# Designs tried in a protein design run: peptides against a protein of PDB entry 3LCN. Part 6

Target 1, 96 residues: chain A of PDB entry 3LCN
Amino acid sequence: QYTENLKVIVAEKLAGIPNFNEDIKYVAEYIVLLIVNGGTVESVVDELASLFDSVSRDTLANVVQTAFFALEALQQGESAENIVSKIRMMNAQSLG

## One batch from the design tools (peptide; aimed at target 1 E47)

Design b1_p11_5_s4 (made by RFdiffusion4, then SolubleMPNN; from b1_p11_5, 8 letters changed)
Fold by OpenDDE base, seed 4:
Structure b1_p11_5_s4 (fold): chain B 96 residues (1-96), chain A 11 residues (1-11)
Amino acid sequence: as target 1 above (96 residues)
Amino acid sequence: SLKDKILEKLK
């Protein structure tokens, strides 16, 4: 139900990772796919860590947790635009 | 690589 919005949100979060050279749209899509198919924070992080060992596990965990929180926020009525805006601001302030 | 194969499937 919220998959398309969640993909946009996750993509925005991924865009904040410095030196991340993967296709953000496709990675976001994969993360959302894992989540909607029953993935947990731990299992999704494990999967991503196996694929993207150049990114720290903590960074990946932050991305995945953001996705789960965003999904909950969407379900509680927060707009995707608002969530994206928050993430964009956080990305701008990130130390990397 | 496995990563590439997965990403290709998402296109």
Scores: peptide ipSAE 0.067, ipTM 0.731, DockQ to the pose 0.331
OpenDDE base, seeds 1, 2, 3, 5: peptide ipSAE 0.060, 0.060, 0.058, 0.063; ipTM 0.722, 0.729, 0.724, 0.727

Design b1_p11_6 (made by RFdiffusion4)
Pose (drawn by RFdiffusion4):
Structure b1_p11_6 (pose): chain A 96 residues (1-96), chain P 11 residues (1-11)
Amino acid sequence: as target 1 above (96 residues)
Amino acid sequence: SESELFKSLLE
């Protein structure tokens, strides 16, 4: 199963949203459950937009799309640690 | 653009 790994990956992505004052672990769990229950990028983004009005749609779509891409990479055998490392890089915008 | 770049990194 990939659910526990996907939650950690989504939480790392959420940590990169500036001034996102929310309980990251619960938001990640919520995104992951919506996806496991058959959600699409659109349905998940729409649900998040009603909950989090301060965040732009494009930012929310970016988080959800990352969750779907990461689930595919996990199914393709990529380790969760490597995926988290790429997200950290994207969040920091630095190769360092 | 950011999501396309992230997808390319996973490839």

Design b1_p11_6_s1 (made by RFdiffusion4, then SolubleMPNN; from b1_p11_6, 5 letters changed)
Fold by OpenDDE base, seed 1:
Structure b1_p11_6_s1 (fold): chain B 96 residues (1-96), chain A 11 residues (1-11)
Amino acid sequence: as target 1 above (96 residues)
Amino acid sequence: SEVEKFREMLE
C-alpha cells in the first residue's frame, strides 16, 4: 500500500549519493520490489552489492536502512512529502 | 550516523 510512496522516498535518498551513475528511478523501484517481496536489510544490501560494485556496501546499507525506516514512518502516519523533505535536507548536509 | 539522524527526524 506504500509502494509508490516508498519509491519516491528511496529515489530521493539515492539522489544524495555523489557520483551515482545508475538510473535512480530504476534502482529505487528495484529496492522497493525486494522489500515488498520479503527482503530484509541484509538480503537487500547483498543483492544490491552484487549488482552495483561502483557503490560502497556502506552506502547501500544506508539507503536500504533509510527505506525501512521510511516504511515504518509511513505506517505510523507520516506523509511521504514530509519524509522526502527530511531526506532532502539530509542530502544537502551530507558530505557524501 | 546519517541513518540515526534520519531516524531521529522521524520520531
Scores: peptide ipSAE 0.278, ipTM 0.814, DockQ to the pose 0.872
OpenDDE base, seeds 2, 3, 4, 5: peptide ipSAE 0.226, 0.239, 0.216, 0.274; ipTM 0.786, 0.793, 0.781, 0.815

Design b1_p11_6_s2 (made by RFdiffusion4, then SolubleMPNN; from b1_p11_6, 4 letters changed)
Fold by OpenDDE base, seed 3:
Structure b1_p11_6_s2 (fold): chain B 96 residues (1-96), chain A 11 residues (1-11)
Amino acid sequence: as target 1 above (96 residues)
Amino acid sequence: DEVELFRKLLE
């Protein structure tokens, strides 16, 4: 299921954020929920920014964009494991 | 370009 894989992927992305003081699993789940229910990059970022002021809007936008691209990749046949691995490398390189 | 980087990363 795309939703479960996407949660894992988004969680991996969130794990790369320094000083992130929100529950990663909760935030990842909420992002996926918003996307599944028709959210756009802009609307999801707006929602998250309203709820989590401890994270910059730019950081949130980076996470959300990653989620949308990851979903597209999953739909095109890319494995969740490969996507997670790539995000992990990005996190290690301080990229986002 | 961040969008290009994301596309490349997740290909």
Scores: peptide ipSAE 0.110, ipTM 0.705, DockQ to the pose 0.635
OpenDDE base, seeds 1, 2, 4, 5: peptide ipSAE 0.099, 0.099, 0.098, 0.099; ipTM 0.693, 0.693, 0.695, 0.701; seed 2 fails the geometry check

Design b1_p11_6_s3 (made by RFdiffusion4, then SolubleMPNN; from b1_p11_6, 3 letters changed)
Fold by OpenDDE base, seed 2:
Structure b1_p11_6_s3 (fold): chain B 96 residues (1-96), chain A 11 residues (1-11)
Amino acid sequence: as target 1 above (96 residues)
Amino acid sequence: SEVEKFKELLE
């Protein structure tokens, strides 16, 4: 069970999006909910794009793909803390 | 891409 860790991870990814005007915790929770209930990258992106038009589809796809990669990493034994740290690093690079 | 960067970070 990785849902709570994945929520934290996805929230960290969302926090790196400039001018993001949606509730980060809500969006992260919703992404994880969709994933654990059988969502695919495509279906989750489609759902998010229909709900949040203020965020580009490419940005949403990036977030969702990150979530799937993170889930895979968790399943392979990577700690949530390490994943969050890596995302934070990537966020900093994106902003810089 | 950011996705590739993240993938690389997780490898």
Scores: peptide ipSAE 0.108, ipTM 0.726, DockQ to the pose 0.872
OpenDDE base, seeds 1, 3, 4, 5: peptide ipSAE 0.076, 0.078, 0.078, 0.082; ipTM 0.693, 0.691, 0.693, 0.695

Design b1_p11_6_s4 (made by RFdiffusion4, then SolubleMPNN; from b1_p11_6, 9 letters changed)
Fold by OpenDDE base, seed 2:
Structure b1_p11_6_s4 (fold): chain B 96 residues (1-96), chain A 11 residues (1-11)
Amino acid sequence: as target 1 above (96 residues)
Amino acid sequence: DDVKKFEEMLK
């Protein structure tokens, strides 16, 4: 299921954020909830920014954009495991 | 940026 896979993917992305002081699973779940219920990058970022002022808007946008692209990849046949692995690699490299 | 890199990695 895309929803559950996307939660895992987004959680992996969030895990790469230094000094992230929010609940990763909660935020990942909320992001996916917003996306599957018709959210756009802009609207999801706006919502998250209103709730989590300790995280920069740029960081939030990065996560949300990643989520949308990951969803597209899932829909096009990419495995969740592969996506997670790639995100994990990126997290380890601390890329901006 | 890492979003762009991620997009490239998933192509």
Scores: peptide ipSAE 0.371, ipTM 0.871, DockQ to the pose 0.856
OpenDDE base, seeds 1, 3, 4, 5: peptide ipSAE 0.366, 0.360, 0.364, 0.370; ipTM 0.869, 0.868, 0.873, 0.874

Design b1_p11_7 (made by RFdiffusion4; failed a check: a repeat of another design)
Pose (drawn by RFdiffusion4):
Structure b1_p11_7 (pose): chain A 96 residues (1-96), chain P 11 residues (1-11)
Amino acid sequence: as target 1 above (96 residues)
Amino acid sequence: SVTDIIKERIA
């Protein structure tokens, strides 16, 4: 199963949203459950937009799309650690 | 709060 890994990956992505003052672990769990229960990028983004009005739609879509891409990479055998490393890099905008 | 709504929906 990939659910536990996907939660950690989504939490790392959420940690990169500036001034996102929310409980990241619960938001990540919520996103992962919506996806596992058959959600699409649109349906998950719409659900998140009603909950988090301060965050732009494009930012939310970016988080959700990352979750779908990451689930595919996990199914393709990429380690969760490597995926988290790429997200950290994207969040920091640095090769360092 | 938003966190309480999310906890309720997860439950």

Design b1_p11_7_s1 (made by RFdiffusion4, then SolubleMPNN; from b1_p11_7, 4 letters changed)
Fold by OpenDDE base, seed 2:
Structure b1_p11_7_s1 (fold): chain B 96 residues (1-96), chain A 11 residues (1-11)
Amino acid sequence: as target 1 above (96 residues)
Amino acid sequence: SKTDIIKKKLA
């Protein structure tokens, strides 16, 4: 499956959130768990918003949507390395 | 901590 790759990808996305001082690995693992257990974008965002009220809902939605897109990309044959690279570039661009 | 909460949810 793509669980481990998705964890890495989600962690990379979370690392782009400014002033986010939570444990990235655990948050990524939890997001992936919610997704593989049948969560939707809305339900996962709701869960995260309840945990991290200091992070905007839009930011959380962006993370979650990225995770779903990444999962689809993996299933379509895109490499995890390529997806991570794209996210890393997006993170850098968002800082500017 | 938030991590502790997540740990419990992961268990």
Scores: peptide ipSAE 0.581, ipTM 0.936, DockQ to the pose 0.970
OpenDDE base, seeds 1, 3, 4, 5: peptide ipSAE 0.573, 0.572, 0.565, 0.572; ipTM 0.934, 0.934, 0.932, 0.934

Design b1_p11_7_s2 (made by RFdiffusion4, then SolubleMPNN; from b1_p11_7, 3 letters changed)
Fold by OpenDDE base, seed 4:
Structure b1_p11_7_s2 (fold): chain B 96 residues (1-96), chain A 11 residues (1-11)
Amino acid sequence: as target 1 above (96 residues)
Amino acid sequence: SVTDKIKEKLA
């Protein structure tokens, strides 16, 4: 399945958040857990917003939406490596 | 920390 690839992808997205002081891999794992257990974009964003004080809701929403788009891309046959590369390029423009 | 909060939720 796509769970492990999605964790890597989400971790890459989180790595683009400036001054992010949390365990990236652990947070990514939690996000993926919420998604595979039936979470929606809004419900996952709400959950994360309740946990994070230093990261804006918009930034969290960007992360979550990226995860859902990535999942669809994986299902359509795009490689995890390619998706990660795209995210890395986007991160160069900073997340805020 | 957020990690601690998550761990608490999963406990």
Scores: peptide ipSAE 0.639, ipTM 0.938, DockQ to the pose 0.551
OpenDDE base, seeds 1, 2, 3, 5: peptide ipSAE 0.627, 0.623, 0.628, 0.631; ipTM 0.936, 0.936, 0.936, 0.936

Design b1_p11_7_s3 (made by RFdiffusion4, then SolubleMPNN; from b1_p11_7, 5 letters changed)
Fold by OpenDDE base, seed 3:
Order: structure tokens, then sequence, then C-alpha cells
Structure b1_p11_7_s3 (fold): chain B 96 residues (1-96), chain A 11 residues (1-11)
């Protein structure tokens, strides 16, 4: 139910990673797919770490944890737009 | 690329 919203949210989080050279849409889609098919923070991070050599495990973990927090927020009634806005602000702060 | 690997996994 929240799959498409979560893809947008994860994409926004990925956009905050400096020097990220992969297609954000496909990476976000894959992360969400892993989550909705029963993945945990640990298992999703492990999968991503096996694919990404140029992105640290800590950065990947931060992205994945954000996705799980966002899913909970959506379930609690927060809009996808609000969540995206918060992430955008955090991205700006982390780059500053 | 990672993107291409992911595309294959999404099939």
Amino acid sequence: as target 1 above (96 residues)
Amino acid sequence: SVTEKIKEKLK
C-alpha cells in the first residue's frame, strides 16, 4: 500500500549521498522491494553492501533505517510529502 | 554497474 510512497522517500534519501553514480530510481525500487518482501535492516544492508563498493556500510545502513522509519511514519498517518520534506532538509544539513 | 545488476534482480 505504501510501496510507491516509500520509493519516493528512499529516492530522496539516496539523493543526499555525495558522488552517487547509480540510478537512484532503480536503487530505491530495489530497497523497497527487499523491505516489503520481509527484509530486515540487517538483511537489506547486507544485500546492498554486497553490491556497493563505493558507498560505506554505515551510509547504506542510514538509508535503510530511514526507509523503515518512514514506513512506520506512513502507517501512523504522516504524509509522504512531509517525510520527503524532512529528509530533504536533513540532506541539506549533512552536506553543509 | 550496480544499476545493471539491480535491473537484473528486479526481473
Scores: peptide ipSAE 0.714, ipTM 0.953, DockQ to the pose 0.912
OpenDDE base, seeds 1, 2, 4, 5: peptide ipSAE 0.697, 0.698, 0.691, 0.704; ipTM 0.949, 0.949, 0.948, 0.951

Design b1_p11_7_s4 (made by RFdiffusion4, then SolubleMPNN; from b1_p11_7, 5 letters changed)
Fold by OpenDDE base, seed 1:
Structure b1_p11_7_s4 (fold): chain B 96 residues (1-96), chain A 11 residues (1-11)
Amino acid sequence: as target 1 above (96 residues)
Amino acid sequence: SVTEKIKEKLE
Protein backbone atom coordinates (compact mmCIF):
# COMPACT_ATOMS: atom_id res chain seq x y z
CA GLN B 1 0.00 0.00 0.00
CA TYR B 2 1.00 3.65 0.49
CA THR B 3 2.29 3.47 4.06
CA GLU B 4 5.87 4.52 3.41
CA ASN B 5 4.94 7.33 1.03
CA LEU B 6 2.36 8.58 3.48
CA LYS B 7 4.95 8.67 6.25
CA VAL B 8 7.16 10.91 4.11
CA ILE B 9 4.24 13.15 3.25
CA VAL B 10 3.06 13.50 6.84
CA ALA B 11 6.61 14.21 7.96
CA GLU B 12 6.80 17.06 5.47
CA LYS B 13 3.58 18.50 6.81
CA LEU B 14 4.79 18.27 10.41
CA ALA B 15 7.98 20.08 9.43
CA GLY B 16 5.85 23.15 8.79
CA ILE B 17 4.74 23.46 12.41
CA PRO B 18 6.64 26.25 14.15
CA ASN B 19 8.46 25.46 17.38
CA PHE B 20 7.83 21.75 16.96
CA ASN B 21 10.21 19.96 19.29
CA GLU B 22 9.23 16.34 18.80
CA ASP B 23 10.72 13.69 16.55
CA ILE B 24 8.95 14.18 13.24
CA LYS B 25 9.60 10.66 12.02
CA TYR B 26 8.05 9.04 15.07
CA VAL B 27 5.04 11.34 15.03
CA ALA B 28 4.51 10.71 11.33
CA GLU B 29 4.80 6.97 11.83
CA TYR B 30 2.22 7.07 14.58
CA ILE B 31 -0.24 9.12 12.55
CA VAL B 32 0.05 6.71 9.63
CA LEU B 33 -0.37 3.76 11.98
CA LEU B 34 -3.59 5.23 13.32
CA ILE B 35 -4.90 5.81 9.80
CA VAL B 36 -4.10 2.33 8.47
CA ASN B 37 -5.71 0.83 11.56
CA GLY B 38 -9.02 2.40 10.60
CA GLY B 39 -8.82 5.76 12.30
CA THR B 40 -11.01 8.63 11.18
CA VAL B 41 -10.05 12.27 11.04
CA GLU B 42 -11.85 12.80 14.31
CA SER B 43 -10.39 9.82 16.15
CA VAL B 44 -6.83 10.54 15.03
CA VAL B 45 -7.14 14.20 16.01
CA ASP B 46 -8.51 13.16 19.39
CA GLU B 47 -5.59 10.83 19.96
CA LEU B 48 -3.02 13.44 18.99
CA ALA B 49 -4.72 16.14 21.04
CA SER B 50 -4.45 13.88 24.08
CA LEU B 51 -0.68 13.78 23.58
CA PHE B 52 0.17 17.32 22.47
CA ASP B 53 -0.32 20.30 24.76
CA SER B 54 1.90 22.70 22.85
CA VAL B 55 0.20 22.20 19.47
CA SER B 56 -3.33 23.47 18.96
CA ARG B 57 -6.14 21.12 18.03
CA ASP B 58 -6.67 23.11 14.84
CA THR B 59 -3.05 22.59 13.83
CA LEU B 60 -3.30 18.88 14.55
CA ALA B 61 -6.52 18.69 12.57
CA ASN B 62 -4.80 20.38 9.65
CA VAL B 63 -2.04 17.78 9.71
CA VAL B 64 -4.47 14.88 9.92
CA GLN B 65 -6.73 16.18 7.17
CA THR B 66 -3.69 16.65 4.96
CA ALA B 67 -2.74 13.04 5.58
CA PHE B 68 -6.17 11.79 4.52
CA PHE B 69 -6.18 14.00 1.43
CA ALA B 70 -2.70 12.78 0.57
CA LEU B 71 -3.82 9.17 0.89
CA GLU B 72 -6.67 9.86 -1.51
CA ALA B 73 -4.27 11.55 -3.92
CA LEU B 74 -1.92 8.58 -3.82
CA GLN B 75 -4.83 6.24 -4.52
CA GLN B 76 -5.76 8.41 -7.49
CA GLY B 77 -2.28 8.04 -8.94
CA GLU B 78 -0.55 11.23 -7.88
CA SER B 79 3.12 10.80 -7.09
CA ALA B 80 4.44 11.25 -3.57
CA GLU B 81 6.94 13.75 -4.96
CA ASN B 82 4.18 15.99 -6.27
CA ILE B 83 2.28 15.81 -3.01
CA VAL B 84 5.38 16.68 -1.00
CA SER B 85 6.05 19.64 -3.28
CA LYS B 86 2.57 20.98 -2.69
CA ILE B 87 2.97 20.61 1.05
CA ARG B 88 6.28 22.46 0.97
CA MET B 89 4.56 25.34 -0.77
CA MET B 90 1.80 25.35 1.81
CA ASN B 91 4.32 25.26 4.64
CA ALA B 92 6.07 28.30 3.21
CA GLN B 93 2.80 30.20 3.06
CA SER B 94 1.55 29.11 6.47
CA LEU B 95 1.26 31.58 9.30
CA GLY B 96 2.28 30.50 12.80
CA SER A 1 8.08 13.83 26.01
CA VAL A 2 5.45 13.17 23.38
CA THR A 3 8.06 11.34 21.34
CA GLU A 4 8.71 8.91 24.17
CA LYS A 5 5.01 8.35 24.67
CA ILE A 6 4.63 7.63 20.99
CA LYS A 7 7.58 5.25 21.05
CA GLU A 8 5.82 3.28 23.73
CA LYS A 9 2.63 3.17 21.69
CA LEU A 10 4.51 1.92 18.65
CA GLU A 11 5.87 -1.06 20.58
Scores: peptide ipSAE 0.740, ipTM 0.957, DockQ to the pose 0.905
OpenDDE base, seeds 2, 3, 4, 5: peptide ipSAE 0.737, 0.739, 0.739, 0.736; ipTM 0.957, 0.957, 0.957, 0.956

Design b1_p11_8 (made by RFdiffusion4)
Pose (drawn by RFdiffusion4):
Structure b1_p11_8 (pose): chain A 96 residues (1-96), chain P 11 residues (1-11)
Amino acid sequence: as target 1 above (96 residues)
Amino acid sequence: RIEELKEYLQS
């Protein structure tokens, strides 16, 4: 199963949203459950937009798309650690 | 579980 890894990956992505004052663990769990229960990028983004009005739609779509891409990479055998490392790099915008 | 989390996030 990839659910536990996907939650950690989504939490790392959420940690990169500036001034996102929310309980990251629970938002990540919510996103992962919506995807596991058959959600699409659109349906998950729409659900998140009603909950988090301060965050732009493009930012939310970016988080959800990352979750779908990460699930695919996990199914393709990429380690969760490597995925988290790429997300940290994207969040910091630095090769360092 | 989704509904519980939704209620929590709306509080």

Design b1_p11_8_s1 (made by RFdiffusion4, then SolubleMPNN; from b1_p11_8 with K6R Q10R)
Fold by OpenDDE base, seed 2:
Structure b1_p11_8_s1 (fold): chain B 96 residues (1-96), chain A 11 residues (1-11)
Amino acid sequence: as target 1 above (96 residues)
Amino acid sequence: RIEELREYLRS
């Protein structure tokens, strides 16, 4: 449940990156899999940076940290819908 | 699956 919701949440976050030409669903799934398999913010950022050097490290870090915060929020009982709404609002303020 | 995704994203 959490992993599927997290994929949706991360996808929403990635969708806020301007000119990001990667498959959002695939990248979101990859990020979630890295996290649930023991990845840290640093290790996941390093991996993504090696794949997407056209995206700033700060932007990638923001995405990854958001994923970790979202996972914590889900575990605390916050709905995926609420988290997505917050991210959508943040995206509207621009990312990257 | 993670390796599949990684390879896909690297290509």
Scores: peptide ipSAE 0.598, ipTM 0.938, DockQ to the pose 0.964
OpenDDE base, seeds 1, 3, 4, 5: peptide ipSAE 0.593, 0.591, 0.588, 0.589; ipTM 0.937, 0.937, 0.937, 0.937

Design b1_p11_8_s2 (made by RFdiffusion4, then SolubleMPNN; from b1_p11_8, 5 letters changed)
Fold by OpenDDE base, seed 1:
Structure b1_p11_8_s2 (fold): chain B 96 residues (1-96), chain A 11 residues (1-11)
Amino acid sequence: as target 1 above (96 residues)
Amino acid sequence: KIEELRKKLRS
């Protein structure tokens, strides 16, 4: 149940990355796939860094950490809509 | 790059 919501959440986070030219939906799906298959923050960041050399490792780490925090929030009962709203506000403050 | 992601998603 959390998987689909997490995809939406991660997609929102990715949308905040400037000059990111990849298909946001597919990248979000891949990140969630890595997480549900036992990925850690470190391993997922490593994978993404190997694919997207134009995005800083810190930015990728921020995305991945957000995904893990979002998963925890969902498990605690927070709605996906609320999480997305928070991320949207964060994106408006810029993501480097 | 996106094609590689797609391949991984399909696997």
Scores: peptide ipSAE 0.152, ipTM 0.785, DockQ to the pose 0.200
OpenDDE base, seeds 2, 3, 4, 5: peptide ipSAE 0.123, 0.137, 0.121, 0.116; ipTM 0.782, 0.769, 0.768, 0.757

Design b1_p11_8_s3 (made by RFdiffusion4, then SolubleMPNN; from b1_p11_8, 3 letters changed)
Fold by OpenDDE base, seed 3:
Structure b1_p11_8_s3 (fold): chain B 96 residues (1-96), chain A 11 residues (1-11)
Amino acid sequence: as target 1 above (96 residues)
Amino acid sequence: RIKELEEYLRS
């Protein structure tokens, strides 16, 4: 139910990472896949770190935690559009 | 939780 919205949300978060060398849609899809199949913050970060060593573990943790917060927000009734807007504003304010 | 994800992205 929330997978497609979560993909959009995670993609927005990834788009804020400077010098990101991976396909954003692919990584977003993979993160959501891991989460809906029972992944935890720790296990998803570990998986991503093993695959994408060009991205720092802290950055990956920030992305994954954002995904989990977003999923909970969606389940509690917050709109995907509102969540995306929050992330977009955060991306614009971050220095990288 | 990263500062409770920036107070949930400054919501």
Scores: peptide ipSAE 0.528, ipTM 0.909, DockQ to the pose 0.027
OpenDDE base, seeds 1, 2, 4, 5: peptide ipSAE 0.517, 0.523, 0.506, 0.515; ipTM 0.906, 0.908, 0.903, 0.910

## One batch from the design tools (peptide; aimed at target 1 V27 Y30 D53)

Design b1_p12_1 (made by RFdiffusion4)
Pose (drawn by RFdiffusion4):
Structure b1_p12_1 (pose): chain A 96 residues (1-96), chain P 12 residues (1-12)
Amino acid sequence: as target 1 above (96 residues)
Amino acid sequence: SLGSAEVKRRLA
């Protein structure tokens, strides 16, 4: 199963949203459950937009798309640690 | 925003 890994990956992505003052663990769990229950990028983004009005649609779509891409990479055998490392790099915008 | 309190409620 990839659910536990995907939650950690989504939480790392959420940590990169500036001034996102929310309980990251619970938002990540919510996003993962919506995907596991058959959600699409659109349906998940729409659900998140009603909950988190301050965040632009493109930012939310970016988080959700990252979740779908990460689930595919996990199914393709990429380790969760490597995926988290790429997200940290994207969040920091640095190769360092 | 409804926020994460609404999320926790739905997960309960």

Design b1_p12_1_s1 (made by RFdiffusion4, then SolubleMPNN; from b1_p12_1, 7 letters changed)
Fold by OpenDDE base, seed 1:
Structure b1_p12_1_s1 (fold): chain B 96 residues (1-96), chain A 12 residues (1-12)
Amino acid sequence: as target 1 above (96 residues)
Amino acid sequence: SLGTEAIKKKLE
């Protein structure tokens, strides 16, 4: 099970979105819930877009794709700490 | 926020 690690990872990614006024913990939990319940990149993006009109669809897609990539990385044996570190670096270099 | 509140309900 990678759900708890994935929540942490997704939360780190969300923290990189400027002026994001949503509760990061809840949003991360919801994204992971959607993924483990069979969501696709497209369906999860559609759901989030319906909730957050202040965030671009491209930004949401980037978050969701990162979540799916992170899940694959976890399954392949990469540590959550390493994945989080990579995301922190990306956040520092991006405007979300 | 409205989005967060909507998510809270969906997580119930």
Scores: peptide ipSAE 0.546, ipTM 0.928, DockQ to the pose 0.626
OpenDDE base, seeds 2, 3, 4, 5: peptide ipSAE 0.540, 0.542, 0.544, 0.542; ipTM 0.927, 0.927, 0.928, 0.927

Design b1_p12_1_s2 (made by RFdiffusion4, then SolubleMPNN; from b1_p12_1, 6 letters changed)
Fold by OpenDDE base, seed 3:
Structure b1_p12_1_s2 (fold): chain B 96 residues (1-96), chain A 12 residues (1-12)
Amino acid sequence: as target 1 above (96 residues)
Amino acid sequence: SLGTEAIKKKLA
């Protein structure tokens, strides 16, 4: 029930990666799919690392961990809009 | 891109 909001949130996080030459919507959809089907931070990072060798493993881990924290926040009642706003601020302060 | 194409196949 949080999948669509989580896709938007993950897409916002991916948009903060400089020079990321991939379709953000497809990548976000895939990350959410892996998470809702029982993926862990480690297993999802492993999968993404096999697909995107130009992005550091630490950057991928940061994206995936953000997704898990966002899912918890949604379950606790925080709005998707608030979470997106926080990520947008983080993107402006980070290089990856 | 290569990664995107691989994902498209996985989502199909």
Scores: peptide ipSAE 0.551, ipTM 0.929, DockQ to the pose 0.634
OpenDDE base, seeds 1, 2, 4, 5: peptide ipSAE 0.550, 0.547, 0.547, 0.548; ipTM 0.928, 0.927, 0.927, 0.928

Design b1_p12_1_s3 (made by RFdiffusion4, then SolubleMPNN; from b1_p12_1, 6 letters changed)
Fold by OpenDDE base, seed 1:
Structure b1_p12_1_s3 (fold): chain B 96 residues (1-96), chain A 12 residues (1-12)
Amino acid sequence: as target 1 above (96 residues)
Amino acid sequence: SLGTEAIKEKLA
């Protein structure tokens, strides 16, 4: 349940990255896979940085940290819909 | 894209 919701949430976050020309669903799936397999913020960022040289490390870190925070929020009872709405608003006011 | 293709291989 959390895995599928987290994929949706991460996809929404990735959609806010300007000039990001990768398949968002695949990237979101991979990020969630890394997290559920015990990845840390640092290790997941390192992996993504090796794959996407066109995205700044800070932007990647922001995406990954958002994923970890979202997972905690889900565990605390916040709905996926509410988290997605927050991210959508954040995307509208930032460059990644 | 190269990144997506690399991920496809990792997810296979």
Scores: peptide ipSAE 0.568, ipTM 0.932, DockQ to the pose 0.633
OpenDDE base, seeds 2, 3, 4, 5: peptide ipSAE 0.561, 0.564, 0.566, 0.563; ipTM 0.931, 0.932, 0.932, 0.932

Design b1_p12_1_s4 (made by RFdiffusion4, then SolubleMPNN; from b1_p12_1, 6 letters changed)
Fold by OpenDDE base, seed 3:
Structure b1_p12_1_s4 (fold): chain B 96 residues (1-96), chain A 12 residues (1-12)
Amino acid sequence: as target 1 above (96 residues)
Amino acid sequence: SLGSEAIKEKLK
């Protein structure tokens, strides 16, 4: 139920990574796929790290943990739009 | 782009 919303949320988080030259839509889709198929923070980070050596493991972990937190927020009734807005603000703060 | 290409294959 939350798959498509989570993709949008993860994409917003990925958009905050400077010099990230990958297709954000596909990366977000893959992260969500791994999560809904039983992935953990550790296993998803391991998979992403094997694909993106130019991104720090800490950055990847931050993205993945955000996805898990967002999923919980969605389950608690928070709107995807609100979550995206929060992430956008955090992205702006981190770049400022 | 290499990572994205690998992902595209995994998503098939």
Scores: peptide ipSAE 0.349, ipTM 0.869, DockQ to the pose 0.635
OpenDDE base, seeds 1, 2, 4, 5: peptide ipSAE 0.164, 0.347, 0.345, 0.340; ipTM 0.740, 0.870, 0.867, 0.867

Design b1_p12_2 (made by RFdiffusion4)
Pose (drawn by RFdiffusion4):
Structure b1_p12_2 (pose): chain A 96 residues (1-96), chain P 12 residues (1-12)
Amino acid sequence: as target 1 above (96 residues)
Amino acid sequence: SRLDLIKERIAS
């Protein structure tokens, strides 16, 4: 199963949104459950937009798309640690 | 609160 790994990956992505003052672990769990229950990028983004009005649609879509891409990479055998490392890099915008 | 709503939806 990939659910526990995907929650950690989504939480790391959420940590990169500036001034996102929310309980990251619960938001990540919510996103992962919506995807596991058959959500699409659109349906998940729409659900998040009603909950989090301060965040632009493109930012939310970016988080959800990352969740779908990460689930595919996990199914393709990529370790969760490597995926988290790429997200950290994207969040910091640095190779360092 | 928003957090309570998210927890309620997760528990559903």

Design b1_p12_2_s2 (made by RFdiffusion4, then SolubleMPNN; from b1_p12_2, 6 letters changed)
Fold by OpenDDE base, seed 1:
Structure b1_p12_2_s2 (fold): chain B 96 residues (1-96), chain A 12 residues (1-12)
Amino acid sequence: as target 1 above (96 residues)
Amino acid sequence: SKLEKIKEKLES
């Protein structure tokens, strides 16, 4: 139900990773796919770490946890636009 | 490539 909005949200989060030279749309789609197929924070992080060894596990964990929190927020009635705005602000404040 | 690996998983 929230998969399309979640893809947008995750893409926004990924866009905040410095020097991340990957297709953000496809990576976001894959993360959401893993989540809807029953992935946990740990299992999704493990999968991403196997693909992107140049990104720290902490960074990946931050992305994945954000996705799960965003899904919860969507289910609680928060708009995707508001969630994206929050993430964009967080990205702007990030120091790496 | 990493992107190709993702695409393959998405297509499966």
Scores: peptide ipSAE 0.328, ipTM 0.884, DockQ to the pose 0.880
OpenDDE base, seeds 2, 3, 4, 5: peptide ipSAE 0.315, 0.321, 0.321, 0.325; ipTM 0.877, 0.882, 0.881, 0.882

Design b1_p12_2_s3 (made by RFdiffusion4, then SolubleMPNN; from b1_p12_2, 8 letters changed)
Fold by OpenDDE base, seed 5:
Structure b1_p12_2_s3 (fold): chain B 96 residues (1-96), chain A 12 residues (1-12)
Amino acid sequence: as target 1 above (96 residues)
Amino acid sequence: SLMEKIKKELES
């Protein structure tokens, strides 16, 4: 199971959001919880949007999709460290 | 697209 690694990965993604005023660890944990309990991208985004109106839906969708891609990467054998490094690089860039 | 950019970065 990849829950703990995924929490770290999602937290790294959240840390790149400017003016993010929610608890990063809490939100990361909640996203992973929803995913492992059968959530889809759409259902997880809907849940987060209902709870955190200070974050745009597009930003939430970006985070959630990243989580699903990261989970796939973990399942394909990529290390959590490599994924975190890539996300950190993405955070430092403007990827529009 | 955003999804393709994320996928490309994480899978490269």
Scores: peptide ipSAE 0.042, ipTM 0.668, DockQ to the pose 0.027
OpenDDE base, seeds 1, 2, 3, 4: peptide ipSAE 0.037, 0.040, 0.038, 0.039; ipTM 0.667, 0.664, 0.667, 0.662

Design b1_p12_2_s4 (made by RFdiffusion4, then SolubleMPNN; from b1_p12_2, 8 letters changed)
Fold by OpenDDE base, seed 5:
Structure b1_p12_2_s4 (fold): chain B 96 residues (1-96), chain A 12 residues (1-12)
Amino acid sequence: as target 1 above (96 residues)
Amino acid sequence: SKLAKIEALLKS
């Protein structure tokens, strides 16, 4: 029930990664798929690291952890729009 | 940590 919003949120996070050479929507969808199918931070990071070597493990972990926290925020009633805004700010800070 | 910052931001 939160999957579509979570995809948008994760995509926003991925968009902040410099030199990211993967399809953002695809990766976001895949991350959400893994999470809703019982993935943990560790297992999802392991899976992504095996598929995408252009991104560091630490960066992947940051994305995945963000997804889990975002999911919790959604479950607590936070709007997707607010979460996206926060992530956008985070991305801007990371670039600076 | 980055994780703590993420959590703090999303829970604020």
Scores: peptide ipSAE 0.349, ipTM 0.868, DockQ to the pose 0.028
OpenDDE base, seeds 1, 2, 3, 4: peptide ipSAE 0.349, 0.336, 0.327, 0.345; ipTM 0.867, 0.860, 0.858, 0.866

